# Peptides against a protein of PDB entry 6RGO, part 326

Target 1, 392 residues: chain A of PDB entry 6RGO
Amino acid sequence: MALKLLGFNQDATCFSVISSNKGVTIYNCDPFGKCFELEKSTSNDEELDFLVEMLFSTSLIAVVDKTIGASKRKKLKIVNTKRKATICELTFPHEIMDVIMNRKIICVVLKSDQIFVYDISCMKLLRTIDVRGEKLKSTSKFRNSEAVGDIGVRVSLSTDNNSILCYSSYSKSDKENAPLNDIVVFDALKCIQINVLPAVHQSNIVCIACSPDGMLMATASEKGTIIRVFKTIDTENDEPILVNEFRRGSRPSRISEMKFNHDNTLLACVGESDTIHIFALPVTTTEADANEDDTLQQSSHSLSSSINGLQYISKGLANRFGKIIVSKIPTQSQQRHVAYIKIPENAKYRIGFPKDTTNTIHICGEDGNYLVYSIPRNEVGPCTLVKSNTFD

## One batch from the design tools (peptide; made by RFdiffusion4, then SolubleMPNN)

Design b2_p27_5_s3 (from b2_p27_5, 14 letters changed)
Fold by OpenDDE base, seed 5:
Parts: sequence; structure tokens; C-alpha cells
Structure b2_p27_5_s3 (fold): chain B 392 residues (1-392), chain A 27 residues (1-27)
Amino acid sequence: as target 1 above (392 residues)
Amino acid sequence: ELIIPELSEEQLKELQELLKEEEEAAK
């Protein structure tokens, strides 16, 4: 049977899958088992496609039926899984491309490059973000849907209540074919733009991850060779702060998903390659003014592996087009993975970080495997398989 | 056009109960 992965929820306590025969199934991770099933509404042998976004481990889900030929691709359903009932249904002018949520906000991404921001508590529209902006509306013939491959607006939302929304935007070029290589940081609660990171890649951004606290953001282009990590809010001399630059590989490979762990110490990435990569982030010691005197010299050998100084490469070189390009960290300063997981070739996998175990990663595959790995702390190497389950 | 149905009081209450359960479980 063809399985299609939808992904993990915010805390990796659940994951959702599409089964060609059953429709949407939600699995609990621990104890492992089915917790919800949404039957397909059509008897047709059409390839099922859905978006499902969960509110953590609650009975609240957002569902979009994206099945080809379905009139439902413009409809967002808010469903109570315990009651198997639709609470409400929203209808959009365009096809829904993505849905993300936290405890405060739902964001709906449309094929029109619009983001609709809702207050989840009342389903009130707070903001419509037009990523094309007013100038591009006049010249952009609707990108003929056929020739515009998988390049659309990408979004990520912080899982905390601060509700920091990061999204890809069109670079301010008078060219009709401007790449989606800018990032906007947006306070989704206040509906205020906080920051703009111009030209963070040379090509379109295809993957974004926001940290759970919204303080960090990871980006990858369609090349998927370099991952960049930025501060979301802070700027240095009005320039974006590049915290890390990671090398996934030398060969181009699409990254489909990235996630931070809950303490911002790890960044994982998965995609078309046979390898999930896990990168270590420098622990930002918040200088909490711990003025208190207590002399306990316990020499915790913090493995200050010489993360060679965070060169805050503040100097965006204005390229020949007057755009600040984030200066590439010298190839010698590009960090590699600290851990990895080998996955089957051509198997699509999704990743999740559980809240309580910062050195554990959950993965699930379209091969029907749910796997829990332990991440090595003190050495560069493979992750250790801790638990394995299968699903259908 | 964007069609946002007004939530009934019952629908709004059900939504708020589920959100409250999560906010209590997150503390």
C-alpha cells in the first residue's frame, strides 16, 4: 500500500500518515498505536493527498483534503478527533499549500503566495500577508501552475506562545523572475514585521525551520548543500546575524524538512538523500547575571570543543546589485554534522524532536517504519536505534 | 472571496475548551 507521510506534531508525541485505503491515520508515539483515523470521503481510486496539522497531543486538528479533482483543496476543516466532528470550515480563494499552528495562531499558505494568519481561539483573521507585494501583482501573470515546480512560499512558526512566523519572500528586484531568497520574520500575534533577512541564499529557499522559542531560524535553498542559521530578532549594525553555516553535503540534494530540538542545541535535516544530518548549535550562554556567590567549582568539562569563534559575519557584502548577500562563511569554517542516521534510498522520512529528551529524535518513513534514535553527545558518529515500530 | 463562517457559540465553546485543555497540559 502507498503510504504518504504528513509529519510529526510540534513535540513529536504524534505523527500523521495517509494510507491509500484508509485515509488519514494519526499515530501516538508512546505508547505506539493508532489514536485517530479519518476515513476517505470518496470511493474513487484517486491518489489521496492531505494536509494535517495537529495542536500538539490534543484532539484539535486542521485538515485540508488536497486530493486531485477534489473541490476541497480550498477548504480548511478544524476537527475534533475525539468527537470525529468538524468544528468549523474555512473556504479560501486559492488552493491551500501549507497549514501551521501553535496554541495561539493558525497560518494558512495559499498557492497565490498569500499567508492568512488566524487567532486560533476564535478563528478570526488577524492578517493577510501578500508575499508578492503590491508591485508584483501588476506584472505577475499567475505563474502557469504547470511550469512552477515545487517553488512556493515556505513558512515556519515557533511552537511557543510568542508565535514568531518566518517566511520566504521575493527579493526586491525589478526582475519578473525574482527568487524567493529573502526571509521575513513576523510577530504573528501583534501582526508586526520584526526583521527582514535579504538574499540569505542565491537561489529559492525551499526549507525553513524556526526554533521552538522563535529566537533562531534555519534556511536551505533548492541546492540543499548549505544550511544557514540566523537570529530572528536581533540585528548587528542593522544587519542579520548569521549564527551558523552547516554543510550537509557537496552534491545538490533537496531538503524537505528541518527541525530544531527544544533547547536549540541541535538542528536536524532530512530530504531526498539517504542520510538524516544532525548539527550541533553553539550553546548561547545567556549571561544571566547570576550574581550569586556560590563557589561550587564543579569542573563540568563542558566540551568546549573549539567552536572556533562565532565570527558574527555581520558584513553583508553588497553585491553588484546593491543587495546585501550574507557573506559565505569560508569553507573551512563550515561545520559538518555531529550525528547522522542512514535511511533507505528513495524513502521519504519525517523528523521530530520530543520535548523531554533533547538527545532523542523520532523519525518515520513512507516504508512504514517509526524509529526512535539516540543522538551521541560527545562524539561524531551514527545515531543509535533505541525503538522500532511498524505502521500500515 | 474568503468565506469565514461565523462560529456559533457552541462551536466557539468547543474550540476554546480544546485550547484550554492544551494550555493546562503545557503548564
Scores: peptide ipSAE 0.437, ipTM 0.884, DockQ to the pose 0.830
Fold by OpenDDE base, seed 2:
Structure b2_p27_5_s3 (fold): chain B 392 residues (1-392), chain A 27 residues (1-27)
Amino acid sequence: as target 1 above (392 residues)
Amino acid sequence: ELIIPELSEEQLKELQELLKEEEEAAK
């Protein structure tokens, strides 16, 4: 059967798939099994296309049916899976490209490069963000991007209640073909722009991940060779803080998904390559005033693995034109993966991090494999397979 | 025009019950 992966939910307790014969199926990860099925309403041999976003492990899902006709592609259904009933339906002026949610917010991305931000508790519109309208203030002609259906606004939302929204925006370059290479950080609850990261890549941004707490953001361009990690909110002298620059590879390969783990210690990426890469993030020791005297002599065996991660605080070279060029970390100081998973060639995989186990990653493939891997902490190497299940 | 149907009281109640179940499970 042809499977299409929709992805994991926010805590990797469930994943969603499209089966050509059944429609949308949601699987529970532990215990492994089907928890919901949305049957195909039509006997037509039409290729099924859906967006499904699940609110954690709840019975609340957002569904967009893209299979049949331009009208359904503009409709967002909020569905109670326990009742198998539509709670409400929203109709948009343009095709829905993406839907993301947390406990407070739903964001709907349109083909018009508009982001609609809703309060999930009442489905009231809090904000419309017009990413093109911000560009029009800079005299840039509309891209007649009829042909490049794959270059649109990318979004990621924090899974916490802070509801930090990161989205790609058009560079203020006077070029007709300005790339989507800026990032905007937006407080989705307060409806305030917090930060703007200009020109984080040379080409369009095709993948964004926000950390669960919204404090970090990872970005990848069409090249997919370099992943950059930034602070979302914090700035240094009104300049964006580049925390890490990771090298996925030397060869161009599209990154389809990135995820942080729940404690911001790991970043995973997957895409068109035969390898899931896992990168270690520096633990920001918050100097919490640990004034409390509790004497537990845990013998710190300082394995001084000299990861001289030169924190190249890339002093923003304020070039003469007032554009903050995020200074490239020298290629020699680019960190590599600490762990990896080999996946079948040409198999599309999705990734998720469970909340309860910071060193575990869930993956699922269009090959019908659901796999749980353990991530090594103290060594650079392959992940260890812990559990495997199959689905159809 | 963006036809945002105002949610009925029943739809709002059902939505709020589901969100409450999640807030209780997240504690």
Scores: peptide ipSAE 0.452, ipTM 0.890, DockQ to the pose 0.724
Fold by OpenDDE base, seed 3:
Structure b2_p27_5_s3 (fold): chain B 392 residues (1-392), chain A 27 residues (1-27)
Amino acid sequence: as target 1 above (392 residues)
Amino acid sequence: ELIIPELSEEQLKELQELLKEEEEAAK
């Protein structure tokens, strides 16, 4: 059967799949099993296409049926899975490309490069973000989005209540073909832009991950060779906003998903390659809780990769437009993975980090495998398979 | 045109109950 993976929920307690014969199925990870099924509305042999975003382990899901006609692709249903009923339906002017949520916010990304931000508690619109801005509205020739491939606005939302939204934005070049290589950091609750990181890659950003606490973000371009990790907020201590640069590989390969673990110590990435890569992040010791005298000489080899070469050209007036960070990062500062998982070639996988076990990763494949891996702590190597289940 | 139906009190209550279950489970 053709399976299409939708992904894990925020805490990796559930994952969603499309089965060509059944419709949408949600699986619980532990105990493993089906927890919800949304039957296909049509008996036709049409290829099923859905967006499904689940709010943690709750009975709240957002659903977009993309299977049938341009009108349904503009409708977001909020569904109670316990009742198997639609709570409400929102209709948008353009096709829905992505939906992300947390306990406070729903973000809806449209094919028009608009982000609609809602208060989840009442489904009130808080903000419409127009990523193209007002000047590009006058040249309202929709680029025939058929010819320029799957390049659109990418978003990630923190899973915490701070609701930090990171999104890709067009570079301020007057060129009609400006790349989506800027990042905007946005407080989705207050509807305030926190930061702008200009030109974080040379090409369009195709993947973004926000940390659960919203303090970090990871970015990857179409090349998928380098992953960059940034602080979302400027720290007073003149510390570089770029905290890490990771090398996934030397060959171009699309990254489809990245995720931080719950304590910001690991970043995983998956995509078109035969390998899930897991990178270690330096633990930012917040100075505050250093008061407990526990003399455990953990030789924290602080992988203080002294990113010595960051000549921040801090031109003073540019403070609202993030410091040009990226142009002079030494290639020697590029860290490799600390762990990896081999996956079948051509199988699409999704990743999730469970909340309670920072050294465990959940993965699921369009091959019908749900796998739990243990991540090695003290060595660079393969992850160990702990649990395996199959789904259809 | 953006069509947002005004949620009824029952729909709001149902939505808030689901969100409350999560806020209690997250503590």
Scores: peptide ipSAE 0.452, ipTM 0.891, DockQ to the pose 0.802
Fold by OpenDDE base, seed 1:
Order: sequence, then structure tokens, then C-alpha cells
Structure b2_p27_5_s3 (fold): chain B 392 residues (1-392), chain A 27 residues (1-27)
Amino acid sequence: as target 1 above (392 residues)
Amino acid sequence: ELIIPELSEEQLKELQELLKEEEEAAK
């Protein structure tokens, strides 16, 4: 059977798949099993396409049927899975491209480059963000959206109640073809723009991940070779703070998903490559505890190990992008532990981090595998398979 | 045109019950 992955929920307790024969199925991760099934509404052999966003492990899901006709692609259903009933249906002026939620907010991304922000508790519209309208009045040339097949506005929402929304925006360059390479950080509850990160990549941003607490954001371009991690809210001299820069690989490859773990110590990425990459983040010690004058005489054993750590201080990037203050990553924390998982070539995978086990990752594939891996803490190397299940 | 139906009191209550279940499970 052809499977299409939708993804994990916010805490990786469930994942959603489309089965060509059955429709949408939601699986529980532990205990492993089917927890919900949405039957196929049509007997036609049409390729099923859905958006499904689940509110954690609850019976609340948002569903968009993208299978048939332009009208259905504009409808968002809020469904109670226990009752198998639609609570409400919202209709949008344009096709729905993405839906994200947390306990407070639903965001709906349209093909028009609009983001609709709702209070989930009453489905009241809080804000419409027009990512095209925020362009300076000078560039009246509507990009014919026809040619921009796979490049749209990308969004990520914090899973906490602070509801930090990160979205890709068009650069303010007077060029007719301004890339989607800016990031806006938005308080979705207060409906206030908090920060703008200009030109975080040279090309269009295709993947964004917000940390669970909304304090960090990861970005990847269409090249997918470099991942950048920024602070979302904090700035240094009104300039964006680059916390990390990771290299996924030398070959261009699209990144489809990135996730932070629940304590912001790991960033995982998956895409078209045969490898899931897991990067270690430096623990941001909050400066508050620096007052303990613990005069531990660190005996200066001068292990002058001349590890010519390639200071890829790309001096060249500092001149063209505004002064992105690269926080001086202490030279001693240079051992960025990287873990990896090998996956089948051409298999689409999704990733999720469970809340209770910060060194565990859940993955699922269109090959019908649900896999749980342990992430090595102190070593660079492969993850260890802990649990495996199959689904159809 | 954006059609946002006003939720009935019953729909609002059902939605709020599901959200409350999550807020209780998250503690």
C-alpha cells in the first residue's frame, strides 16, 4: 500500500499517516497501535492528500482534505476523534498549505502567503499576517504565484503557551525576485512582531523549527547544506544572535523537517538524504549562576593538542549580511557531538522528540517503519535502535 | 471571502472540554 507521512504531534506521542486504501490513520507510539482512523470519503482511486495537525495526545485534530477539488483545499475541519464528529469548519479564500497548533493557538498558512492566527479556545481570528503586503509599496509586481511551485511561506510555532511564531518573509530588496530569506518572530498571543532576522540565508528558506520554549529557531535554505540556529527574542545591539551553524553535508539536499528536543540540547533534521542528522546544541548557561566564586584550581595541564579545528570563520559572510553577531562560541566546546540515523534512500521520514526522554528520538517512514532510537551523549556516532514497530 | 462561522455554545463547550483535558494532562 502507498503510505504518505503527515508527521508526529508536538510531544511525539502520536504520528499520522495517509493510507491509500483507508484514509488518515493516527498511531499511538506507546503502547504502539491505531488510536484513530478517518475513513476515505470517496471510492475513487485518487491520490489522497491531507493535512492533519493533532493537539498533543488529545481527541482534537485539525484536518484539511486536499484530495479533491479546490473547494475542499480551502476548508479546515476541527474534529473530535472520540466522537468522530466535526466540531466546526472554517473556509478560507485560498488553498491551505499548512496548519500548526499548540494549546493556545492555531495558525493556518494559505497559498496566498497569508497566515491566519486563531485563539484555539474559541476559534476567534486574532490576526491575519500578509507576508506579501509587508513588502514596501515600491515592488507592485505580484510574483505570479504560478511559477513558485514549491516555495511558500514556512512557519513554526513553539509548543509552549508563550506561542512564539516564526515565519519566513520576503527580503526588502527592490529585486523583482526577492527570496523568502527573512525570518519574522511573532508573539501569536499578543499579535506583536518581536524580531526580524534579515537574510538568514542567500536562497529561500524551506524549513524552520522553533524550540519548544520559543527561545531558539533553526533555519535551512533550499540548498540544505547549512543549518543556522538563532535566538528568537534576544538581540545584541539590535542585531540577530547566531547561536549555532551546522553543516548537514557537502551535497545539496532538501531538508523537510527539523525538531528541537524538549530541553534545547539537540536539533534533528531529516529530508531527501539517506541520513537523519542530530546536532548537539551548547547549553546556554543563563548568566545568573556565575556568582559562585568556586576557586577550583583547574590545574593548567597544557594539553597543547594542536587540533587545527578548522575555524571556518567564513570572513566573507560578515560583509554581505548585516552584522550577524556570531556569539563567540567558546573555543573549548568545539566538540559538537553529532549523531546520525541511516534511513532508506528515497524513503520519506518524519521525526519527533518525546518529552520524558531527551536522548530518545522517534522516527517513522513511508516504508511502514516506526522506530525509536537512543542518541549517544558523549560520542559522535550512530544512534542505537531501541524499539521497532511496523504499520500499514 | 473568509467564512468564520460563529461557534454555538455547545461547540465552544466541546472545544473547551478537549483543551481542558490537555491542560490537565500536561501538569
Scores: peptide ipSAE 0.463, ipTM 0.896, DockQ to the pose 0.779

Design b2_p27_5_s4 (from b2_p27_5, 12 letters changed)
Fold by OpenDDE base, seed 3:
Structure b2_p27_5_s4 (fold): chain B 392 residues (1-392), chain A 27 residues (1-27)
Amino acid sequence: as target 1 above (392 residues)
Amino acid sequence: PLYIPELTEEQLKILKELLEEAEKAAE
């Protein structure tokens, strides 16, 4: 059967798949098994396409039927899986491209480059963000939107209650084809812009991940060779907003998904390559006042890779925001993965980090494999397979 | 507008019950 992966929920306790014959199936990870099925409403041999976003392990899901020819690509259904009932249905002016949620917020991304932000508790619209309208305010020329291929606005939301929304925005380039290479950091609860990170890549951003606490954000461009990690908030300390730069590879390859683990110590990425890459983040030890005395040789090999290479080039090249976010970081200072998983080249995989085990990663493939890997702590190398299950 | 749903009291109650389950699973 042809499987299409929809992904893991926020805590990697469940994942969703499309089966061509069955419709949408949700699997529980532990104990492994089917927990919900959404039957195909139509007998047509049409290739099924859906968006499904879960609220953790709860009975709350958001569903969009994206099947080609379906009049439903503009409809968001909020469903109670336990009751098998639609709670509400929203109809948008444009096709839904993405849906993300946490315990407080639902964000709906449209093909129009609009983000609709809702209070999940009442489905009240809090904000409409018009990413194209922001561009048009900067560039007086209306572009016919037809020629923008598979490159749309990308979003990520913190899984915590702070509800930090990161989204890609258009650069203020006077060039007709301004790339989606800016990032906006937005407080979705307060509906305020916290930060703007200009020109974080040279080309369009195709993948964004927010940390669970909303304090970090990872970005990748259409080249997928470099992953950058940023602080979402400017700290009062003269600390660089760019905290990490990782090299996935030398060859261009699209990154489809990135995720932080729950303690912000690891960043994983997956895409069109035969390899899931896992990167270690430097632990920012807050220097609490550790008084002098006890010489306990806790050989915490903190991989304090001193990022000495972030030369802030002189104040004179003020970008449009007065901030230089990305200097020419020497290619030699780019960190590689600390761990990896080999996957089939022709199978799309999705990734998730469980809450309780910071050194474990869940993966699932369109090949019908659900796999649990242990991540090595002290050595650069392959992850160890701990558990495997199959699904159809 | 069709993208601004008017929820009934019953729909709001069901939604509240599910969100209370989500908060308890975080504790």
Scores: peptide ipSAE 0.474, ipTM 0.928, DockQ to the pose 0.699
Fold by OpenDDE base, seed 1:
Structure b2_p27_5_s4 (fold): chain B 392 residues (1-392), chain A 27 residues (1-27)
Amino acid sequence: as target 1 above (392 residues)
Amino acid sequence: PLYIPELTEEQLKILKELLEEAEKAAE
């Protein structure tokens, strides 16, 4: 059967799939099993396409039927899975491209480059963000919608109640073909723009991840070779703070998803490559406890192993990106631990981090595999498979 | 045109119950 992955929920306790014969199925991760099924409404052999966003492990889901039929693609259904009942249905002027939510906010992304921000508790519209309209204030020329292929506005929302929304925006360049390479950081509760990160990549941003606490954001462009991690709210001299730059690979490959773990110590990425990459993030010690004179005995263990660690020479980046203050990446050779998982080539996988086990990752594939891996903390190497299940 | 339904008191109650379940799952 052809499977299509919809992804994990916010805490990786559940994942959603489309089965061509059954419709949408939601699986619980532990204990592993089907917890909900949305039956196919049509007998037609049409390729099923859905958006499904689940609110953690609750009975609240947001559903968009994207199957052939222009009317359904504009409808968001809020469904109670226990009652198998639609709570409400919203109709939009344009096709829905994405839906994200947390306990406070639902964001709906349209093909028109509009983001509708709702209070989930009452389904009241808080804000309409017009990413194109914001560009028109800065650029004299409207980009005709026809030239924007599969490149739309990307969004990510913090899973916490602070509801930090990160979205891609058009660069202020007077070029008719300005890329979606700016990031806006938005307080979705207060409906206030907090920060703008200009030109974070040279090409369109195709993937964004917000940390659970909303304090970090990861970005990847169409090239998918470099991942950048920024602070979302904090600035240094009114300039964006680049916390990390990671190299996924030398070969261009699309990144489809990125996730932070719950303690902001790991960033995972997946896409069209045969490898899930897991990057270690430096623990941002809050400066408050710097008073303890911990005489870190320099145990001079001269592990002279000539691993040509990518000395990202910090010096060269300052000149190419305008004014982004690259915070002094401590030149100390803290080997950024990188873990990896090998996956089948051309298999689409999705990733999630469970809350309770910050050293594990959940993955699921269109090959029908649900896999739990342990992540090595002290070495660079492969993840260890801990649990496996199959689904149809 | 955007259509935003006015939610009934029952729909609001169901949303509230589900959101309270989500807050408890965070603790």
Scores: peptide ipSAE 0.379, ipTM 0.862, DockQ to the pose 0.873
Fold by OpenDDE base, seed 2:
Structure b2_p27_5_s4 (fold): chain B 392 residues (1-392), chain A 27 residues (1-27)
Amino acid sequence: as target 1 above (392 residues)
Amino acid sequence: PLYIPELTEEQLKILKELLEEAEKAAE
């Protein structure tokens, strides 16, 4: 059967799959099994396409039927899976491209480059962000949207209650073909723009990940050779803070998904390559107030692996025109992966990090494999397979 | 507009119950 992966939920307790014969199936990860099925409403041999976003392990899902020929590509359904009932339906002026949610917010991305931000508790529209309209205010030229390529606004939302929304926006270039290479950081609850990261890549951004706490953001371009990690909120001298620059590879390969683990110590990426890459992030020791005197001499032999993390404070060369160019970290200071997983060639995989085990990664494939891997902490190498299940 | 739903009291109650389940799963 042809499987299409929809992905893991926020805490990697569940994942969603489209089966050509059954429709949408949601699997529980532990204990492994089917927890919900949405039957195919049409007998047609049309290739099924859906968006499904699940709110953690709850009975709340957002569903869009994207099947070709379906008049439903503009309709979002909010469904209670336990009752098998539609709570409400929203119809948009344009095709829905993406849906993302947390406990407070639903974001709906349209083919018009609009983001609709809703309060999930009442489905009240809080904000409409018009990414094209923002471009038009900055640059008088419409992009003819007939370059119907896989290039659209990308979004990521923090899984916490702070509801930090990161989205790609058009650069302020006078070129008719301005790339989607800026990032906007937006407080989705307050409906306030917090930060703007200009020209974070040279080409369009195709993948964004926000950390669970909303404090970090990872970005990848169409080339997928370099991943950049930024602080979302914090700035240094009104300039964006580049925390890390990772090299996935030398060959171009599209990244389809990135995720942070729960404690922001790891970033994983997956895409068209035969390899899932896992990168280590520096633990920002918040200097918590060292005032409490408790003398427990735990002799942690810090193996000072001198990762000279040269904090290349990328001194933004303020070029004469006040454009902050994110200075490229020298290619020699680009960090490699600390761990990897080999996957079958041409198999699409999705990734998830469970909350309770910061060194564990969940993966699932369109090959029908659900796999749990342990991530090595103290060595660079392959992840170890801990558990495997199959699904249809 | 069709993208601004008017929810009934029953629909709002169902949403509230599901969101309270999601908050308890975070603790």
Scores: peptide ipSAE 0.519, ipTM 0.939, DockQ to the pose 0.700
Fold by OpenDDE base, seed 4:
Structure b2_p27_5_s4 (fold): chain B 392 residues (1-392), chain A 27 residues (1-27)
Amino acid sequence: as target 1 above (392 residues)
Amino acid sequence: PLYIPELTEEQLKILKELLEEAEKAAE
C-alpha cells in the first residue's frame, strides 16, 4: 500500500499517515497503536493527500483534504476526534499549503504566500500576513506561482505559549526573481514583527524549524548542505546572532524537516538523503548563580566545541552588490553531525523529539516503520535502535 | 468572509474543553 507521512505532533507522542485504502490514520507512539482514523470519503482511485495538524495528544486536529480534483484544498476543518465531529470549517481564497498550531495559535499558509494567524480559543483571525504583498512593494511582477509549486513560504511555530512564528520572506532585491531567503520572526499573539534576518541563505529557504521555546531557529536552503541556527529575538548591535552553522554534507540534498529537541541541545534533520543527521547545540549555560554548595562534579563532558566564532552576518555588505555576501563562516567553524541514522534510500521519513527523553528521537517512514532511536552523548556515531513497530 | 468563522456557544465550549485538556497535558 502507498503510505504518505504527515508527520509527528509537537511532542512526538503521535504521528499521522495517509493510507491509500483507509484515509488518514493517527498512531499513538506509546503504547503503539491506532488512536484515530479518518475514513476515505471517496471510492475513487485518486491519490489521497491531506494536511493534518494535531494539538499534542488531544482530540483537536486541523484537517485539509488536498486530494487532486477535490474542491476541498481551500477548506480547513477543525475536528474533535473523540466526538468524530467537525467543530468548524474555514474556507480560504487560495489552496492551503501548510497548517501549524500550538495551544494558543493556528497558522494557515496559503499558496498565495499569505499566512492567516488565528486565536485557537475562538478561531478569531488575529492577522493576515501577506509575504507576497511585501515582495510586491519591491518587485512589480507577480511570479506566476503555478510553475514553482515546491517553493513557497515556509513557517515554523514555537510549541510553547509564547507562539513565536518564523517564516521565510522575499529578499528586498530589485530582481524579479527575489529568493525566499529572508526570515521574519513574528510574535503571533501580539501580532508584531520582532526580528528580520536578511539573506540567511543564497537560495530559497525550503526548511525552517523553531525551537520549542521560540528562542532559536534553524534554516536550510534548496542546497541543503548548510544548516544555520540563529537566535530569533536577541540581536547584537542590531545584527542577527548566528549561533551555529552545521554541515550536513558536501553534496546537495533537500532537507524536508528539521526539529529541535525540547531542551535545545539537539537539532535533527531529514530529507532526500539516506541519513538523518543530528547536531549538538551549545548548551547556553545560563549562569544560574551557583551558590557555593556541594561540589558534585557531574563531569558532563559537554562536547564544548569552542564556539569561538560568533560571526556577525553584517547587514552592511548585503546592500550594495547583489551578491549576497553571506559572511563565509570559515569552513573550520562548520560543525558536523554528532549522531546519525541510516534510512532506506528514497524512503521519506519524518522526525520527532519526545518531551520526556531529550536523547531519544522518534522517526517514521513511508516504508511503514516507526522507529525509536537513542542518541549517543559522548561519542560521534550511529544512533542505537531502541524500539521498532510497523504500520500499514 | 468564509475564513472568519462565527462559532456558536456550543462550539466555543467544545473548543475550550479541548484546549483545557491541552494545557493540563503541559503541566
Scores: peptide ipSAE 0.519, ipTM 0.939, DockQ to the pose 0.700

